# Designs tried in a protein design run: peptides against a protein of PDB entry 5HDT. Part 47

Target 1, 163 residues: chain A of PDB entry 5HDT
Amino acid sequence: MVVKTFMDMDQDSEEEKELYLNLALHLASDFFLKHPDKDVRLLVACCLADIFRIYAPEAPYTSPDKLKDIFMFITRQLKGLEDTKSPQFNRYFYLLENIAWVKSYNICFELEDSNEIFTQLYRTLFSVINNGHNQKVHMHMVDLMSSIICEGDTVSQELLDTV
Target 2, 163 residues: chain A of PDB entry 5HDT as posed
Amino acid sequence: MVVKTFMDMDQDSEEEKELYLNLALHLASDFFLKHPDKDVRLLVACCLADIFRIYAPEAPHTSPDKLKDIFMFITRQLKGLEDTKSPQFNRYFYLLENIAWVKSYNICFELEDSNEIFTQLYRTLFSVINNGHNQKVHMHMVDLMSSIICEGDTVSQELLDTV

## One batch from the design tools (peptide; made by RFdiffusion4, then SolubleMPNN)

Design b2_p14_8_s2 (from b2_p14_8, 5 letters changed)
Fold by OpenDDE base, seed 2:
Structure b2_p14_8_s2 (fold): chain B 163 residues (1-163), chain A 14 residues (1-14)
Amino acid sequence: as target 1 above (163 residues)
Amino acid sequence: MTKSQKVLQKVLEE
C-alpha cells in the first residue's frame, strides 16, 4: 500500500488534514524526537517541517510545551548544515529552505519561551554558517532570522547579544 | 520511495 506522504502534500483540504492529524502527532512523540539515529532525526525534522507547511498558519500541536520541544528539536538538527560535504546536506538544505520559506518559527511568538527558542536558533545558525555555503543557503539563513526580528515586537537583550 | 517516505510508511504501519 502506497501511503501519501507529507512531502508530497501541499496545503491539502481540511478533510485530508484531519486524516493525517494522528500521524502528525505521532511524529512529534519522544520516540522520534529522541531517536538514537541521527539520520532518522533529520528525516523526522523534515517531516515536521512539512507538517508545519501543510497546516500553516496553524499547527496541529495544541500543547505549548510540545511546540517548544519540536522547535528546539528542529533547531538542533540545523547543526547538520555545518558540513557542506555531508551526504545528508541536501536534506538539511531542504529543512532550512522549508522553514525559512514557510516562516515556521513565527508560530513560536505565541509561546512563553519564544525568546529562548529564537536565541537558540540564532546561536545555532551563526555556529554553522561558513564560507562553504552557497548563496542560497546564506539567503535562507538571513531570511529566517530577519523574519523573526521583523515580526517581533521586542527583542530581548539576550537575543541581541547573540546576534 | 524516499527515505522520508519510508519513515512515514513505517509510522503508519505501526
Scores: peptide ipSAE 0.030, ipTM 0.687, DockQ to the pose 0.025
Fold by OpenDDE base, seed 5:
Structure b2_p14_8_s2 (fold): chain B 163 residues (1-163), chain A 14 residues (1-14)
Amino acid sequence: as target 1 above (163 residues)
Amino acid sequence: MTKSQKVLQKVLEE
């Protein structure tokens, strides 16, 4: 229900957004974020990405600490993009495409630890980029990173050193 | 597949 529901949900439906608020909050619980199975975590990340898409430009998560945990979690899942031959690669691609198009990470500018989140994202992306990726994957990675640079008022030296 | 995986899969597919 959850994955299918979020994927098919109309972004402009306020009634549906309210209806599934509790479900969205539940998906961000430690039970899911710290699940031992990597395939489960990937699926959770995709659901969270869909949630951000649906609630954009806002988010149902009001706790700054929770938001940080979520984006650090999503960033960790992006490591799976490294293996282009993985059976799960298409799902990793979906995750990347979604967060790049929605500009999901831009909500992190409201967080005190935004620089840490962005630095970790850039390090992760540069660590997984390889010649096996097609042009679309590269494009989404560039779009994701460029959006953060363009929207940010200031960029830390650490982030500049990463780029 | 573990019990937790099955539960999650069920919840996510519903």
Scores: peptide ipSAE 0.033, ipTM 0.692, DockQ to the pose 0.021; fails the geometry check
Fold by OpenDDE base, seed 4:
Structure b2_p14_8_s2 (fold): chain B 163 residues (1-163), chain A 14 residues (1-14)
Amino acid sequence: as target 1 above (163 residues)
Amino acid sequence: MTKSQKVLQKVLEE
């Protein structure tokens, strides 16, 4: 049996999604979110982004606390975009491109702590956005932030202060 | 096996 990876998967049938549900849930465990290896955390973030893409518009994670942890985790990984010369930059780019295109963070609007998540995202992105990135990187960063602003009915003052 | 596959394998082993 050929094992599929999340990276190679698209929005599949409900039956196929169910087959990988346990894998998706396990990937969001503290074991991976708090993994000591930076490269592993990046890969985990990419896989989580792929999971959000596959299960969009919903997510397999039903716990608001877990969702918050995941997006805060992904946000922390985006800090790695600051080093454009890193061998892992292409993977950071993949992460950014994915979450921007899928609009993965939009699911956070259902969370009580959405403002905290978005604030941290904006702070992180603005910390690296002017670090010699090419047009595509800038575009994805802007698209990601703009999508959240446009989708949200209200934006907190704290979030506005970050813009 | 790619690094991503290794991560997935670890997940499956959990």
Scores: peptide ipSAE 0.035, ipTM 0.709, DockQ to the pose 0.025
Fold by OpenDDE base, seed 1:
Structure b2_p14_8_s2 (fold): chain B 163 residues (1-163), chain A 14 residues (1-14)
Amino acid sequence: as target 1 above (163 residues)
Amino acid sequence: MTKSQKVLQKVLEE
């Protein structure tokens, strides 16, 4: 059996998805989400994004509260995009690219607190956007925000005010 | 890679 991390995983079989389920659940624990090291949290966020990619369009997380925690967590990590010269920027880019392409946040439409999640996402993205970002970064940010607006049947005024 | 990252890597390889 080839040992690989979530970052190295592409589309896997159902059997493999079942095998990874416990790991996926473990990564969403408070131990990782509240880890004191920001680099660890970034890695966790990337892994969680990969999990969403692998299990798309579904997710192994069945608890609405857990899903909310995860996406709020991922949103907080996106603040790291503001420093384009950071040694960790490539991983922040990976995170952004992944969640934008997969449309991971679309799962949140089924959550009661979806508007809160999207609002925080938009506020975060607009807070980190700067002229130092290349075209690809801007594109992914726009794609992410546009997808949510276009696919949502209703958007709160608060969310609209962030745009 | 920090010690914490190594721990995470270990977990990911389980």
Scores: peptide ipSAE 0.032, ipTM 0.699, DockQ to the pose 0.023

Design b2_p14_8_s3 (from b2_p14_8, 7 letters changed)
Fold by OpenDDE base, seed 1:
Structure b2_p14_8_s3 (fold): chain B 163 residues (1-163), chain A 14 residues (1-14)
Amino acid sequence: as target 1 above (163 residues)
Amino acid sequence: LTKAQKVLQKRLAE
């Protein structure tokens, strides 16, 4: 129910943002991030992406460690993009499209572990990208990676080596 | 809106 609620939300009013703040915080709990069902984890990731979209430019999560956990979690879900014929592919596409369009990962520049997060993201994207993906998927992946490089003042050599 | 666009809007509103 919570997942459905957030996925149906657009960039809402401040009043609605306040109303759902507690739910947003709860979705980032270990209970959801470590849920045993991969489909549930995918839905959680989509909801988290929606939360970042709705609350942009600021996330409701104040803990740097929690933010790191969330983005590492989202990155892990992107592995599901590898199977273009999966019934869940459309949701994986939604996740990719959302985070690329919103530039959600850019909030990570404030984190001391940003290089680790970006490196894992790049490695994941390059591991799943294949010739079976359509142009839109490729575009979103490139947009996501390019945005991070272009907007970051300092990029680690390790990250550059992955490009 | 992208995060960048929202940042811009926020700054313009200040």
Scores: peptide ipSAE 0.017, ipTM 0.560, DockQ to the pose 0.137
Fold by OpenDDE base, seed 3:
Structure b2_p14_8_s3 (fold): chain B 163 residues (1-163), chain A 14 residues (1-14)
Amino acid sequence: as target 1 above (163 residues)
Amino acid sequence: LTKAQKVLQKRLAE
């Protein structure tokens, strides 16, 4: 897996990564993933995206089930991209930009349920795309979907049907 | 949550 980042990974301190490890694990708990407040869930998603960027190309989450839950959770948050006039749109944009640039979803290729995760992502993105989105939003959406198709060894027919 | 995000963002800015 080739992962891009906005920072120089060679300059990252492993000691600092360890310092934030407990925080990273707590943010992926059911308490946060199932929080009743939509704005809180968005903030959690942004934090999780930052965690994937910091720890790339690896993730501090060792459980395949937990990783699946996280990416399904992030996918659900991307629905907020539909309303471009929302006060929270800038945070949704940040989330999209981050996961597209880092190629965060590509870690899912190692998961048994990767096809389900990717299918839900594609369905979500195509459901929110509209003419009100600027070129940058479209670019990130295309980059995100293209990276998965190009890097995947096998793609399900269901996923292909969504393209 | 905002505090946690700020900590992570600060780390990325270093």
Scores: peptide ipSAE 0.014, ipTM 0.618, DockQ to the pose 0.036
Fold by OpenDDE base, seed 2:
Structure b2_p14_8_s3 (fold): chain B 163 residues (1-163), chain A 14 residues (1-14)
Amino acid sequence: as target 1 above (163 residues)
Amino acid sequence: LTKAQKVLQKRLAE
């Protein structure tokens, strides 16, 4: 129910955002980020991606450490894109499509550890790309990586070298 | 709208 609720949310009023704020905060708890079930973690990642979409341009999470944890968590889930024949692939695709379109990672520019986050993202994407993915998957991966480079005022040389 | 577009709209509204 929670997953469906956030997926269906698009142009929500401020009142609705306030209503689901508590739930959004709880979804970012260690209980969910460190959940032992892989499928649960994927669902959590999708929900978090939807939350970033809904609350854009501002995230409801105020802690820089929490934001870092969330994006590192999402990055880890993206490795699941490696198996295109998995029953869960469509959900991994949704995650990728969402964060690419929304440019969710761009909020990380305000974090001190942004370079670490982006580096891990790039490494993860390059590790799974070319595993039988169609053009749409490739497009989203490229869009995600390109948007970070283009919108970043200062990008580390290390990150540039990985591109 | 993307985050960038929403930021732009917010700035234009100021």
Scores: peptide ipSAE 0.018, ipTM 0.564, DockQ to the pose 0.139
Fold by OpenDDE base, seed 4:
Structure b2_p14_8_s3 (fold): chain B 163 residues (1-163), chain A 14 residues (1-14)
Amino acid sequence: as target 1 above (163 residues)
Amino acid sequence: LTKAQKVLQKRLAE
């Protein structure tokens, strides 16, 4: 229900955003981010991605540490893209498509640990990308990585070396 | 809209 709710929301009014703010904040709690079930974590990641889409350009999460945790969490979920035959692959695809299109990670430029976040993202994507993925998957992965490089004011040498 | 687009809109609205 929660997944569908956020997925169906788009360019919501301020009143609607306020209504679901508490839910958005709750979804970023350790209870969900550290949930033992992999499928639950995937659903949480998708919800978080939708939240970033809805509340763009600013996320409702005010804590830099929380934002870091969220993006590191999302990055970890992207490892699931490795199994293209998994029943959950379509949801992983949705996650990738969403964060790539929204450019969700761009909010990380305001974080002190942005380089760490981006580095982990790139390492993860390069670890899972292969010729078994269709063109759309490749495109989203490239778009996601390219957007960060192109829109970043400063890119660390370490990040550049990762690319 | 992407985050970038929304940022742009916000700036233009200021």
Scores: peptide ipSAE 0.017, ipTM 0.557, DockQ to the pose 0.140

Design b2_p14_8_s4 (from b2_p14_8, 4 letters changed)
Fold by OpenDDE base, seed 4:
Structure b2_p14_8_s4 (fold): chain B 163 residues (1-163), chain A 14 residues (1-14)
Amino acid sequence: as target 1 above (163 residues)
Amino acid sequence: MTKSQKVLQKVLDE
């Protein structure tokens, strides 16, 4: 039996989504979010991004605390975008492209700590953005930040100060 | 397979 990967999955039927629900939940465990290997964490982040894509507009994670942990985790991985010469850059690019296109962070508007999440995201992106990035990378970064601002009902002062 | 790939594969196999 060929095991499907999240990367290859589309927004499947409810039955198919349910089939992979346990895997989705497992990937968000502390075991993976706090994994000591940086490359593993990057892969986990990509998988989580794919999960958000697959389950959009909903997410299989019901705990606000878990969602916060996940997005803070994903945000931390985006720091890897700084080194454009890294062999892992393409995977960082995939992560960025995915979350920007899916607008994955939009689910955070439902979280009490949304402002913290968005602020950290913006700080991270601004810390890594540089002239060495190609136009696509810049576009995704801008799209990600702009979408959150445009779709948010309220923007905290802290977030405004970050922009 | 890299170490990271092995870990991911284990997850997918569960």
Scores: peptide ipSAE 0.030, ipTM 0.686, DockQ to the pose 0.023
Fold by OpenDDE base, seed 1:
Structure b2_p14_8_s4 (fold): chain B 163 residues (1-163), chain A 14 residues (1-14)
Amino acid sequence: as target 1 above (163 residues)
Amino acid sequence: MTKSQKVLQKVLDE
């Protein structure tokens, strides 16, 4: 299964990276990013996060517009973190944990629309965070937001107002 | 395999 395959891959397998390159590119298509089923979109987001993990510190996506679409898509999926009782919460947690640990959003610094991406991320995280979240969730959210602020040379006022 | 995984697999097989 594709999901398990990406989850089990390590960063040292160059042969596997090459093998799954076409799949990685295909998963970023509008067909998947705009899929009507939210569970499918969540799985796609997890796969994309795994792809970023596997190919870190680079990404197989060369188009700035495509990268923007992907990260805006991932950001939208993070809204699912709001319901800690959801059967899918563990996958939302996996998504958060992955992107926080890998610092996946850091590749957005080279994008023209980086401030928009980061602003939407922060707004989303603050909109979903609640007292029902355990310490690990809070930690990952803080780590994700802090890394972006600390590694960015310039932070927009809009982003600062969001924090 | 979860229901969601099955759905994704179906989509990928298209």
Scores: peptide ipSAE 0.029, ipTM 0.681, DockQ to the pose 0.022
Fold by OpenDDE base, seed 5:
Structure b2_p14_8_s4 (fold): chain B 163 residues (1-163), chain A 14 residues (1-14)
Amino acid sequence: as target 1 above (163 residues)
Amino acid sequence: MTKSQKVLQKVLDE
């Protein structure tokens, strides 16, 4: 069997998805989500984004609490978009592009704490957006936020005030 | 590659 990483995986067959299930679960463990190294956390976020891409429209994570933790974790990593001159900016760009294209956050509508997740996402994006970002970055941010608004049946006042 | 990055890569290679 050829070993492949999540970053290199396509949307594999159901059999392959089952094979990598335990690996996907392991990547979402506290060891990685709470890792002290910022670069490791960024890599973990990118891997998690790829996992959501691969398993879309579902996710291999069955626990609502775990899903919340993951999306709150990914949201925290997006703060790195603020510094456009960072050596890691291209990886932050990849993360943004991926989650915007896949509409990864839309799975959060099934969670009780969806409003908290979306509010935190919007606040984070508005806090990091600046004139140093090119048009592509802005477009991905808008696409991500617009998708959530369009798919949501009800938006909280707090979220509306954030937009 | 840092030690931590090596650990992550190992997991990704499993």
Scores: peptide ipSAE 0.030, ipTM 0.685, DockQ to the pose 0.023
Fold by OpenDDE base, seed 3:
Structure b2_p14_8_s4 (fold): chain B 163 residues (1-163), chain A 14 residues (1-14)
Amino acid sequence: as target 1 above (163 residues)
Amino acid sequence: MTKSQKVLQKVLDE
């Protein structure tokens, strides 16, 4: 099972990273990013997060447009964090924990549309935050937002207005 | 497991 392989893989396994490069590229195709099933999209997002983790600080995706599509896609999945009683909540938590720890979104600083990506991320996080979330969820959300603010050279007024 | 999930698992198992 490739999913388990990605989860267990560390950043030092260079030989295995090359082996799964084609799969990583395939998972970012429109077939998966625009899949009609919500649970499938969540699984795809988790796999993409694992890919960013094992390839960090680089990524196998070379197209700026593709990278933008991926991060906008991941951002949309984070909306599922709102319902803490959902059977899929643990998987949404995994997604949040992963991207926060890895600082996956930091690769977006090299993209022309980085401001749009970060703005959408902040809007999404603030829209789903509620008192039903435990301290770990809040911690990961804060870590994710703080890392982007601290490492960014410039922050738009629109982004500042969302904070 | 939905039909779509089965298809995804098959792809991920390749």
Scores: peptide ipSAE 0.028, ipTM 0.677, DockQ to the pose 0.022

## One batch from the design tools (peptide; made by RFdiffusion4, then SolubleMPNN)

Design b2_p15_1_s1 (from b2_p15_1, 4 letters changed)
Fold by OpenDDE base, seed 1:
Structure b2_p15_1_s1 (fold): chain B 163 residues (1-163), chain A 15 residues (1-15)
Amino acid sequence: as target 1 above (163 residues)
Amino acid sequence: DLVKKPIKTFGPAKP
């Protein structure tokens, strides 16, 4: 399974990274990003998060437009964190933990539409956060948001108003 | 949970 392949791969697996590079690129295609099945989209998001982890600090995606699409896509998937009782919650948690740990959204600082991406991320996180989330979920959300604010040179007023 | 270990992460934007 593709999901397991990337999940089990580490940053030092140079031969595997080369072998699966084409697959990583194809997973960012519109076919997957716009897949009609919500569970498939979640799996795709987790794979993309793992891809960023594996290839850090160098993302394999070179197109700014593609990177924007990916992060907007991942942001949309984070909406699933709102239901802690969902059978898919563990995968949503995995997604959150990964992107917070790897700091993958830091790639967006170099994108023209970074403010849009960060704004949507913050809005999404605040829309789903609730008292039903455990401490780890809250911690990852805070870590993710704090890193972006602290490491960004400029933050829009709209984003600041969201915080 | 992910096993936390030394890992390369993405840093801030390059100048």
Scores: peptide ipSAE 0.365, ipTM 0.840, DockQ to the pose 0.879
Fold by OpenDDE base, seed 2:
Structure b2_p15_1_s1 (fold): chain B 163 residues (1-163), chain A 15 residues (1-15)
Amino acid sequence: as target 1 above (163 residues)
Amino acid sequence: DLVKKPIKTFGPAKP
């Protein structure tokens, strides 16, 4: 139900955005980010992606440490893209499409540990790319990676060496 | 797939 709520919400739904703000903040708690169930973590990641979408261009999370935790968390979930035959693949696709479309990782440019986040993102994406992915998946992966390279001038040589 | 419509996104670090 929570997943559907955020998924169906638009950016201009100001009253709803205010109403569910506390829920959005709660979803970023360690309870959810460290949930033992892999499927629950995927749902949480999708909700967080939708939250970034809904509140763009201003994330409701103000703590740099929390933002880092969130993006490291989302990055870890993207590993699930590796199995195209998984029953959960469509939800992983949703996650990928969302973050690429919204450019949510651009928030990380304001973080001190941006290079660490981007490095992990790139390593994760390259580890899951395979021939089973259709053109759309590849496109979103490329869009996600290229936007970071093109829109940031703080990319480390280490990151460049991973691409 | 997401319904693609005009939305606000998170902009680049630099213009």
Scores: peptide ipSAE 0.359, ipTM 0.833, DockQ to the pose 0.716
Fold by OpenDDE base, seed 5:
Structure b2_p15_1_s1 (fold): chain B 163 residues (1-163), chain A 15 residues (1-15)
Amino acid sequence: as target 1 above (163 residues)
Amino acid sequence: DLVKKPIKTFGPAKP
């Protein structure tokens, strides 16, 4: 199972990282990013989050356009956090916790369209934040947003006005 | 929840 393979892998597994590099690249293809099944897209997002974790601080994706597609894709999946009673909520939580922990969105600072990506991320997070979320969810959301503000050089004024 | 340990993360933008 592909999901379990990356979930169980850690950063110092150099042989495995080399072995599964091509699979990691394949998972970022349009076939998976634009898959019609919502649950499949969530699984793909979690795999991509794990891939960033495993290969940090060097993402295996080298194309700026591909990286933009990936982060816009992950951002869209975070909308699923809005339904705390969904049977898939724990997987959405996993996604949020991972990207906050790994600081994967910091990759976007090197992209030309970083402001677009961060704007979409913040809009998405603020749209789903509610009092039904437990303290851990709120903490991860705050950690994610704070990292971008504190470590970024070119955060737009529009984004700052929403904080 | 993830089992957290010391981990390499993505840093800020390169100067």
Scores: peptide ipSAE 0.367, ipTM 0.839, DockQ to the pose 0.905
Fold by OpenDDE base, seed 3:
Structure b2_p15_1_s1 (fold): chain B 163 residues (1-163), chain A 15 residues (1-15)
Amino acid sequence: as target 1 above (163 residues)
Amino acid sequence: DLVKKPIKTFGPAKP
């Protein structure tokens, strides 16, 4: 299973990183990013998050347009955090935890459309935050947002005013 | 939850 393969891989697995590089590239194709099944898209997002983790600090995706598509895609998946009773919530939690830990969104500072990406991320997070979330979820959300603010020379004042 | 160990990230190390 592809999901398990990347989940169990660490940053020091150099031989495996080379072996599965082409698979990592294919997972970012429109076929997967625009897959009609919501659960499949969540699994793809988790795989992409793990790929960023494994290859950090050097993402295997080099196209600015592709990177934008990936982060906009991941952002859309985070909407699933709203329903804490969903059977898929644990995977949404995994996605959030990974993104916050790896600081993968910091890649976006090198993109022309970084403000659009960060704006959508913050809007999404604030839209799903609720009192049903436990402390760990809140901590990861705060860590994610704080990292972007601390590094953000390009973050718009409009976004800062919403914080 | 993820079993966390020291890793390389895309940002500075958390102080």
Scores: peptide ipSAE 0.365, ipTM 0.834, DockQ to the pose 0.432

